# Peptides against a protein of PDB entry 8OXM, part 85

Target 1, 371 residues: chain A of PDB entry 8OXM
Amino acid sequence: FKAEFRLAGGVNLPKIIDCVGSDGKERRQLVKGRDDLRQDAVMQQVFQMCNTLLQRNTETRKRKLTICTYKVVPLSQRSGVLEWCTGTVPIGEFLVNNEDGAHKRYRPNDFSAFQCQKKMMEVQKKSFEEKYEVFMDVCQNFQPVFRYFCMEKFLDPAIWFEKRLAYTRSVATSSIVGYILGLGDRHVQNILINEQSAELVHIDLGVAFEQGKILPTPETVPFRLTRDIVDGMGITGVEGVFRRCCEKTMEVMRNSQETLLTIVEVLLYDPLFDWTMNPLKALYLQQRPEDETELHPTLNADDQECKRNLSDIDQSFNKVAERVLMRLQEKLKGVEEGTVLSVGGQVNLLIQQAIDPKNLSRLFPGWKAWV

## One batch from the design tools (peptide; aimed at target 1 V11 Q189)

Design b2_p27_3_s1 (made by RFdiffusion4, then SolubleMPNN; from b2_p27_3, 12 letters changed)
Fold by OpenDDE base, seed 4:
Structure b2_p27_3_s1 (fold): chain B 371 residues (1-371), chain A 27 residues (1-27)
Amino acid sequence: as target 1 above (371 residues)
Amino acid sequence: SELLEEWRKKYGALLSKEIEEMEKILS
């Protein structure tokens, strides 16, 4: 181990450590010390299986539709070593870094990321109408710039075009797989982009199976498809390549219903896989940046084993697990709001829900739905 | 169809703007 560590961007400030292997090769390792790395490890296995399904289908294989995976070695429930994706940057760091973020560089007369966040925090407890109006004002004065990622990284026009296509395919695959698994919206620091491949890597998979809908500020989008995410696709946005890749991914997922249900069922009932939302996890996920300073770890949660009758907890857990499985089955049948949709109809609904400024305006301001 | 030609014209004009933006980054 080198004595030097780098902080990766992100809410959890993961430590990047350079490890020299017995082969003399330097390998970057991400050490997370507070996160459920078992959940990340389990989700990576599910993603690998989704990739196997996508590789078996000719149309998804031709499009190279894959969700990027990373190696997780859980050392404990709260500690482990992540294989760091070398040459990745958080989308949030590229877009809204305080000093040299792309918004500040390309749109110096727009609102700062801080001004946007402040405006949205001021209306956090207000009506949906007030949230929508302020969100529209923020969006008008904070124009997307993520197109410049590929333009800065890939100076050759042919390479640039191919990398923008790789990005668009990666967003499509991760969006649909993420919707099926109920990952919901993703914080901009938990979406990494590979600076060489333009593919996305999703990290910190602590919200799954639509548990984001039971947060104090519920998720209102099926996946992150914010204006910057769309801008990175170039001029066609969500149309053309993105939509077609979503449809082809959804087709494979729906045609793999039995396999996906069986696997998710095994995972939901695995006593080692804590996917349930707890109040501490909910608080952590929706912490205000201002509240990061005052949470001294003096919550000695005495493990008062409140012997809440194991029966009532188990019954509540089983009912939640059953509801998750039912909702997964509905998604895989194309059942949305009690209506059976075609693959194209379902994908269209999901895209419309994800880009709807009314839905985006209702998200937790800490997740920066204007980015 | 006229709609497809209009779409191609709009898309071509938009690609031209992306090229002009790239030229400004490369300059």
Scores: peptide ipSAE 0.074, ipTM 0.673, DockQ to the pose 0.014
OpenDDE base, seeds 1, 2, 3, 5: peptide ipSAE 0.037, 0.025, 0.040, 0.047; ipTM 0.652, 0.627, 0.667, 0.647

Design b2_p27_3_s2 (made by RFdiffusion4, then SolubleMPNN; from b2_p27_3, 10 letters changed)
Fold by OpenDDE base, seed 5:
Structure b2_p27_3_s2 (fold): chain B 371 residues (1-371), chain A 27 residues (1-27)
Amino acid sequence: as target 1 above (371 residues)
Amino acid sequence: MEILEELRKKYGAALSKAIEEMEKILS
């Protein structure tokens, strides 16, 4: 390793290190402390399997439907190494950076990102009706700009069109696979975009199997399909390419039900894979400082080993795992709210749920549902 | 578990040394 490191942004201050391999090639790596990367490693394996299923199907292969994956090496329960996603940027950094974000550059007369966040925080403890009204006011005064990502990066019109198509396919594939796996915490810093491919890279996979629904402010959307995410698709929005790619991804997932259930079952019963939401993790996820600048002191969670009786923990765990498997089986059968839907019907319901301003207005303000 | 054990088995002493260097970087 090189003796010098850089800090990445964020609460855990991960260290960016450069390593010279035995092949003489320099490779950048991200070293995280105070973070359990085992869930990220497991979810990357599940994504790699989903990619294998998508490549076997002729219709999804022709559309080049894939989820971007990265290497994860857990070192301990609180440390590990990530492959540095070279040539990626958080969508939040591009959109809502305080200095030069795309909203400030292209919409200088709109509300600032800070004004939007402040307005939504002021109503966080209010009624759903008050949250909806303020969310609609924020949305009216904060117009989407993510179309400019591809326009800035790809000056040739033919390349621009191809990259916008790659983006739309990446959103569709990751949205459907993320929904099947119950992936949560899809805030704007947990989604990277590749500056050369326009494909998305989902990071921080620590909220899975619908555990986002048991957060203090429950998640109300199946995936991130906010106004900027849709704006990046161009004039067709969620119609045409996005919808068709969602349907073809869902078709492959539903036709692979037995394989997906077997693998998720093995993962849910692995005693080394803690996927359950605990109260401390739930508080940490929804106490994130609004500005990355406020170093909230990491509460040293002194592991007060509450010696809960092992027997009551095991019975409660098994019952939660069974419920997760049942819900996964329902999704893969197209069972939504007790009704069996076609692939097109299920995808349509998920799109409507994800774009509904009533659902978006109920999300935790740190999720930035107006972006 | 299996991937880390396979990585430990495949990279052995080089991985152990890399872990020790990373633990020093995290300390």
Scores: peptide ipSAE 0.009, ipTM 0.377, DockQ to the pose 0.021
OpenDDE base, seeds 1, 2, 3, 4: peptide ipSAE 0.006, 0.000, 0.007, 0.000; ipTM 0.338, 0.234, 0.337, 0.319

Design b2_p27_3_s3 (made by RFdiffusion4, then SolubleMPNN; from b2_p27_3, 10 letters changed)
Fold by OpenDDE base, seed 2:
Structure b2_p27_3_s3 (fold): chain B 371 residues (1-371), chain A 27 residues (1-27)
Amino acid sequence: as target 1 above (371 residues)
Amino acid sequence: MEELEELREKYGELLSKEIEEMEKILS
């Protein structure tokens, strides 16, 4: 390892370290502290399986539908080495960096990212109606700019169009796979974009199997399809390529029901895979930015007190696992809100849910639903 | 047919705006 480290952006300030391999090659590694990288490792294996299913289907293979994966080496329950996704940037860093974010560059007269966050935090404990009104005001004064990512990075028109198409396909594939797996916490720092491929890399996979719905502020969208995410698709938005890629991904997932259920069942009962939401994790995910400074690691909360009666925990765990499997089976059958939908009907419902300002306005302000 | 022509016109107008925005970035 080199003695020098860089900080990656974001809350946890993960350390980027350069390591020299036994092959003499320098490799960047992301050292996450305090994160259970086992969850990321397990979810990467599931994504690799989904990619295998997508590559077997001729229609999804022709469209190059894949979810981007990275190597995870868990070192402990709270530490590990991630393969640093070299040439990626958090979408939040590009869009809403305080110094030189795309919103500030292209929309200097709009609200600042800080003003938007402040307005949404002020209404966090208010009614859904008040949240919706303030969210609409924020959205009116904070117009999307993510189209400029591909325009800045890809100056050749043919390359630009191909990369915008790659982006749109990546959003579609990750959105549907993420929905099937119940992937949550899709804030703008947990989604990276590759500066060469325009493909998305999803990181921090600790909120899975719809555990985002049991957060103190529940997740109300199936995936991130916010205005900037849509703006990056260009003029077609959610129509045409995105919708068709969602439908083809969903078709492959539904046709692979037995395989997906078997894999998820094994994972849900793996004693090494803690997918359950706990109060400390919930507090951490929905903490205020101001509270980030005071969480000294001195919560040696002895793992002893959460040894409540093993029998009642096991029964509660088994009931949650069964409910997760039942809901996964429903999704793979196209059962939404008690109705069986076609692939097109299901994808349409999910798109409508993801873009609904009423759903977006109810999200935790840290999720930045206006971005 | 009319809906497809309106969609093509709207797509053409939007594409022209996207090209103008790209030209402004390249200038």
Scores: peptide ipSAE 0.107, ipTM 0.701, DockQ to the pose 0.014
OpenDDE base, seeds 1, 3, 4, 5: peptide ipSAE 0.022, 0.063, 0.054, 0.026; ipTM 0.535, 0.684, 0.666, 0.628

Design b2_p27_3_s4 (made by RFdiffusion4, then SolubleMPNN; from b2_p27_3, 12 letters changed)
Fold by OpenDDE base, seed 5:
Structure b2_p27_3_s4 (fold): chain B 371 residues (1-371), chain A 27 residues (1-27)
Amino acid sequence: as target 1 above (371 residues)
Amino acid sequence: SELLEEWRKKYGAALSKEIEEMERILS
């Protein structure tokens, strides 16, 4: 271990440490100190399975469709080592860093990230109509800049174009698999970008199986497809490459229904995998100080080790697990809002839901839906 | 092909601006 550590951005101030492996290679390690790394570890195994399914299909293999995974080594219930992908940055750090963020550099006359956040906080308890109007004003005065990530990192035009395609494929694959698994809490600090590959790395996988929809402010989008996420795809936006990669990913997921249901069923009933939303977790997720700069005293989440006693498989838990499996089966059949859709119809509905400014304006302000 | 001409008509002006923005960043 080197004596120096860096803080990664994020509410839990994870420590980045440099470790020398048994192979003599230096590897960056993220030490997360408070989050349940078991949830991340389980979801990484599910992503590895999804990658195996995507590699078996000729069309998804030719497109190099994969979800970036990281190695989770749980050291305790509260601590673990994440193998940090060297050369990753949170998309939020690149876009909305207070000192040198891309919005400030490329759009100096737009609203600051803080002004946007303040405006959305002022309407947090208001009507959906008032939230929509303020969100549209924020969006008009905060124009997307994420196209500049690939332009800054890849100076050769042919490399730039290839990396923009790699980014677009990574967004498509992670969005569809994330939707199937019901992955939530996709704020700009929970999504990293690799500075060499332009691929996304999703972290903090503790909100799964649509548990984001039962938060005090429910999640209204199937995945993050905000204006900056779309701007990173370039002039084609959600059309062409992105849509086709979503459709091919969804086709593989739907054709793998039995395998996906069997694995998720085992995970839902695993006593070591606490996927259920609890009131304390819900409060923690939606009381996050919006600006990481206010060290709000960590609410002592009282050390109620919610050790699910193996005996307290409450009938209430079984009914929630059954509903999650039923909803997963519906998604894999293309059942949306009581209608059976084709792969193209289902992907189109999900894209429209994810880009709808009415859905985006209803999200918790800390999700930063204008970014 | 008609598809390439439609694509050029739809995206050509946006692609030209994206190239101009890249040239400005690379200069």
Scores: peptide ipSAE 0.045, ipTM 0.681, DockQ to the pose 0.014
OpenDDE base, seeds 1, 2, 3, 4: peptide ipSAE 0.033, 0.024, 0.035, 0.025; ipTM 0.620, 0.629, 0.670, 0.530

Design b2_p27_4 (made by RFdiffusion4)
Pose (drawn by RFdiffusion4):
Structure b2_p27_4 (pose): chain A 334 residues (1-279, 317-371), chain P 27 residues (1-27)
Amino acid sequence: FKAEFRLAGGVNLPKIIDCVGSDGKERRQLVKGRDDLRQDAVMQQVFQMCNTLLQRNTETRKRKLTICTYKVVPLSQRSGVLEWCTGTVPIGEFLVNNEDGAHKRYRPNDFSAFQCQKKMMEVQKKSFEEKYEVFMDVCQNFQPVFRYFCMEKFLDPAIWFEKRLAYTRSVATSSIVGYILGLGDRHVQNILINEQSAELVHIDLGVAFEQGKILPTPETVPFRLTRDIVDGMGITGVEGVFRRCCEKTMEVMRNSQETLLTIVEVLLYDPLFDWTMNPFNKVAERVLMRLQEKLKGVEEGTVLSVGGQVNLLIQQAIDPKNLSRLFPGWKAWV
Amino acid sequence: SELTEEKNEAIEFERENALEIAELRAE
């Protein structure tokens, strides 16, 4: 074990450690004290199940739809450990870096990130109209730059297109799974992009199962489909590879709702922390019902096809009205 | 109730200082 450890930041102060194994290769682990990783363990298990189901289905096998997973080992009710992701860089560090940010490097005339943050802080005390107007003004003077990422990393057109296609597929699959699981904490720091495979990885998973509505600032989107992601998917945008991959993933999930419910039914017997406190779990049953409604496409008794559900999700995600009410720290304009 | 409030504040704090936290982790 290495004698030094680093802090990853945050109120809970997670610890980062390095271990040297028998082969001598250093492996980085993240011990997360005062937090419950049992929910993250369930998230990783369902991620692995979705990846296996996508691999089993011939329609998705050809498209090579995969979900990037990292091992999470719970150690107690209030602590645990997880595998650190290597060879990945944060999206916000690449895009909105103060020193060498992509938006500053490519578009010096556009508004800086500090100006946008100042405007968002000044406008949080305003009404809906002023928030919508400021958001539209910010979007007018802030063009997406993320499409140049693979352009700056993959000079060969074949490798460049391969990496772009893998990025698009990974974004579609991750967005579908996050909508199904109700993942809401999807700001720039929670998503890591690989420098080689160019596949997005979700690392935080801190809040899910429709917890953003509980937060003071409700999450009005099911997944992160901001202008940067759409521009980086290519000229075609959401139409094309993203829509088809979303439809395929939704079909696979409708075909495997039985396995998904079997995986998620681990609750109601060993409830995790932050629940059933302050004296057939209530919130567990409620989230199971919500997941079942999402999977069956019933909601309030209405039937919705896979294509219609995908179109509705795209419309909700790209709607500036929903993006205006989001948390300023979420970086909806980024 | 107090624990929910502290958890919400921690999430808001991480979102506000996301770039600084990303820099620490990139080190």

Design b2_p27_4_s1 (made by RFdiffusion4, then SolubleMPNN; from b2_p27_4, 17 letters changed)
Fold by OpenDDE base, seed 4:
Structure b2_p27_4_s1 (fold): chain B 371 residues (1-371), chain A 27 residues (1-27)
Amino acid sequence: as target 1 above (371 residues)
Amino acid sequence: MEELERRIKGILEEMLNGLEISRLMSE
């Protein structure tokens, strides 16, 4: 390890360290403190399994459908080392960086990212109708620009086309795998894009198994398929390649239902794996940027001696785990809203749910559903 | 954590091996 470190920024001030391997290669690593990386590590293993299932299937293998993974080495319940995803940028950083974001560069007359956020925050506690109206106004005055990512990075037209295809496949695979695992919507800072492959890397997997639905502002989309995410696919949007890759991924997931159920069952009942949403985690995930200053969770470990009767905790936990498993089984059978759907029907429903501006307008404004 | 990761990895490997055996028996 080099003696020098850099700060990555953010509330937890993760340390970027450079490690020289025995192979003489420098590897950048992110050391997180005050963060439980166990969920990330577990989810990366589940993604690796999903990738193995996708590689075994001829149709998904031919399409090179994979979910990008990174190495996580949890060191303690509050610390770990992450592989630094070198050559990646957060989609949010590219799109809505305050200084040089793509929206500001390509759409200088549109609303600023700050104006959009402010407008949506003002209606956060209002009716769904008011949220929808303001969301539509924001969307009209904040047009998607993510198509320019591939255009900036890949000047050769053949390479550009290939990379846009790789992006579209990556979005499709991660969307369907993410739906099956109940990752829900993803904050734009928690989606990295590889500047060389155009593939997505999902980081900070702290919400899984539909626990986003029990947040103070519940998730209303099966995965992130916002206007910029769609714009990155190019002129066909969600049609053609994206849809077909979703269908082929869903086919593999549904055909692997027994394996997926058994793995998730083991994970849900593992006493070492805390996947449940707690109030503090919920508050942290839906903090206002303005509130980032005050909530130092001095998690004084001592106040968790709420002697909730162990029996009531266990019964409540088991009921949540059972519900998650039942819902996973439904997803893998194509049961949506009490109806059994074909793969194409299920994928179509999920796409429609994910792009519906009524669903998007109801999301937590901090997650920037207009981006 | 290492124990959880090892356990999950073991389960995943067993399932993957079981799937491979099932595939090889279906061919």
Scores: peptide ipSAE 0.027, ipTM 0.588, DockQ to the pose 0.018
OpenDDE base, seeds 1, 2, 3, 5: peptide ipSAE 0.026, 0.027, 0.027, 0.025; ipTM 0.618, 0.644, 0.491, 0.488

Design b2_p27_4_s2 (made by RFdiffusion4, then SolubleMPNN; from b2_p27_4, 14 letters changed)
Fold by OpenDDE base, seed 2:
Structure b2_p27_4_s2 (fold): chain B 371 residues (1-371), chain A 27 residues (1-27)
Amino acid sequence: as target 1 above (371 residues)
Amino acid sequence: MERLEEKIKAILEEMENALELSKLMSK
């Protein structure tokens, strides 16, 4: 290990440590503290399985449909080492988090990212109608700029076109696999973009199996397909390459139903894999800046009432696991809202749900649905 | 964790073997 470390941005301030391997190669490692990296490691293995399924199919293999994976080495229940995704940046850092964010650079007369967040925070407790109106005002005054990522990084037109296709394929593959696995918490910090490949790397996989729907502010979209995500695809948007890659990914997932169900069943009943949403995790994920002051660690609350009979906890857990498996089976059969859909019909419904400003306006403001 | 990785690896190997068998039977 080198004596120097860098802080990665974000709430948990993970430490970037350069390690010299036994091979004499320097490798960057991200040391996360306070996070259970076991969930990330398990979900990375599930993504590797999905990649294996996608590589077996000729149509998905020809399209190079893959989810970017990273190595996770859990050191404890509260610490681990991630392989640092060298040459990646959070999409939120590029778009909105820096003073030199792409929105400020390309749209200096639009609302600031802070103004957008403030407006959506002010309506957070208001009606869905009022949230929708404010979201539409924010969207009108905060126009997409993510197309400039590929234009800044790839000056050669042929390379630019290839990288834009790689991006579009990565969004499609991760969106469909993420939907099948019920992956949530897809905020702009949990999605990295590779500056060389233009592929997405999904991090912080702690909300899976639709547990985002039981958050205090439920998740209302199947995946992140916000205006900037679409703008990165270029002029075709969600049509053409994205839609076809979603359909081909969904075909492979549906044709692998038995395998995916068996794997997810093994994971859901693994006693070392805590995938369930707990109230503390829910509070952490949807914490308001105002709520930071009142979380005194008076979690000395009596161990007594959490002695819900082990039997009632186990029965509740089993009923949740069964519901997750049933919903996964429905998705893999193309059952949406009680109707059996074709692959094209199912993908179309998911795209419409993901881009619907009514669904986007209902998300937690920290998810930044206007980005 | 190792036990879950081993189970996932075993399922992946079983899936590889089943696909190799299917490719052998389709010849």
Scores: peptide ipSAE 0.030, ipTM 0.636, DockQ to the pose 0.016
OpenDDE base, seeds 1, 3, 4, 5: peptide ipSAE 0.027, 0.026, 0.028, 0.027; ipTM 0.616, 0.549, 0.583, 0.570; seed 4 fails the geometry check

Design b2_p27_4_s3 (made by RFdiffusion4, then SolubleMPNN; from b2_p27_4, 17 letters changed)
Fold by OpenDDE base, seed 5:
Structure b2_p27_4_s3 (fold): chain B 371 residues (1-371), chain A 27 residues (1-27)
Amino acid sequence: as target 1 above (371 residues)
Amino acid sequence: DEELKKKIEGILYEMLNGLEISKLMSK
């Protein structure tokens, strides 16, 4: 281990350390404290399974549909080592960094990221109608710029086009698999982009199995498909490559129903895998200082073991697990709102739900739905 | 597909062992 470390930023101030392997190669590692990395480790294994299913299908293999994974080694309930994704940047850092973000560079006359956030915070407790109106005003004065990521990184037109396709395929694959697994908390700091491949890396996988819907401000979208995410796809947006890659991913997931149900059933009943939303976690997720600059003291929630009566916890847990499995089975059958949809119909519904400004305007302001 | 089943069993085993190791290290 080198004696020097760097801070990666973010709320938990993870330490970047350089390690020399037994093979003589330098490897960058991220040491994370105060986070439960077990959920990330489990979800990475589920993503590896999904990648195996996608590689077996000829149509998804030809399209190189995969979810980017990273190695997680949990060391305790509150510490672990992550494989640092070298050459990745949070999409939020590229887009809305206060000093040199792409919105400020390419759209200097638009609202600042801070002005957008402030406007949405002011209406957080207001009606859905007032939230929608302010969200539309913010969107009008904060135009998407994520197309410039590929233009800055890939100067050769042929390489630029290939990387834009890799990005679009990565968004499609992660969106559909994320929807099937009910992955939430997809804010702009929990999604990294690889500067060499243009593929996305999803981090902080602690909100799964639709537990984002039971937050104090419930999640109203199946995945992140905001205006900047769409702008990165180029002129075709969600049409053509993205839609076709979503449909082919969904087809593989639906055809793998028994396998996916068996895996998720084992995980839901594993007493070591705490996937349930608790009130303290819910408060932490939706009281995050929206500006990374305010070091709010992470409340050391001393685990006051509220000795809840073990018997009432177990019965309530089993009923939640059964509902999660039932909803997963519905998704894999194409059952949406009591109607059986084709793969194309289901993917279309999910895209429409994800891009609907009414759904986006209802999200927690810290999710930054205007980005 | 037996090869798929073995790969699933292997991943489930790695997941369960990863969680069990995490529990052993949390004691």
Scores: peptide ipSAE 0.011, ipTM 0.422, DockQ to the pose 0.023
OpenDDE base, seeds 1, 2, 3, 4: peptide ipSAE 0.011, 0.010, 0.010, 0.007; ipTM 0.408, 0.436, 0.425, 0.358; seed 2 fails the geometry check

Design b2_p27_4_s4 (made by RFdiffusion4, then SolubleMPNN; from b2_p27_4, 16 letters changed)
Fold by OpenDDE base, seed 3:
Structure b2_p27_4_s4 (fold): chain B 371 residues (1-371), chain A 27 residues (1-27)
Amino acid sequence: as target 1 above (371 residues)
Amino acid sequence: MEELERRIAGILYEMENALELSKLMSE
């Protein structure tokens, strides 16, 4: 280990450390504290399995459909080491950085990212109708710019086109696999883009198995397919390459249902894998900037209420696990809203749900659904 | 196959750049 470290920024102030391997290679690592990386590690293993399934299928292999994975080494329930994704940037940093974000550079007369966030925070406790109206006003005055990522990075037309295809394939693969696994919390800081490959890297996998639906503000979209995500696909948007890659990914997932169910069943009943949403985690994920001042953890909440009988906790856990498995089985059968859909019908429904302004306007403002 | 893909890539690149320039000129 080198003696020096850097801070990566963000609320948890993760430490970037440089390590020299026995092979003499320097490797950058991210050390997270106060974070349970076991869920990230488990989800990375599931993504590796999904990649194996996608590589076995000729149609998905020819399309190079993969989820980008990174190494996770959990050290404790509150600490671990992540592989540093060198040459990646959060999509939020590229799009909505306060000083030099793409929205400010290309759309200087639009609302600032701060103005958009403020407007959506003001209506957070309002009706769905009021949220929708303000969201539409924000969207009208905050136009997408993510097409410029590939245009800035790839000046050669053939390279630009290849990289935009790689991006579109990465969005499609991660969206469908993320939906099957019920991956939530897909805000703009939890999605990195590789500056060389244009592929996405999904980080912070702490909301899985549709646990985002039980947040104080429920998640209303199956994956992130916001206007900037679509703009990065260029003129074709969600049509053509994206839709076809979603369909081919969904086909492989549905054809692999027994394998996926068996893996997820083992994980759901692993006593070392805490995938359930707890109230403290829910509060942390949807914490308001105003609430930072009052959450002095008065640790004086008496230990008395946690003595619910081990039997009642176990029965409640088993019922939640069974419900998750049942819903996973439904997804893998194409059962949506009590109807069996074809692969194309299911993918179409998911795309429509993900791009619906009514669903997007209901999300927690911190998710930045207008980006 | 590669030549046709390159031609399509070139056309798409020119179309997207022209659309972008048209937007920047209409503002």
Scores: peptide ipSAE 0.091, ipTM 0.696, DockQ to the pose 0.015
OpenDDE base, seeds 1, 2, 4, 5: peptide ipSAE 0.037, 0.053, 0.038, 0.047; ipTM 0.646, 0.674, 0.606, 0.653

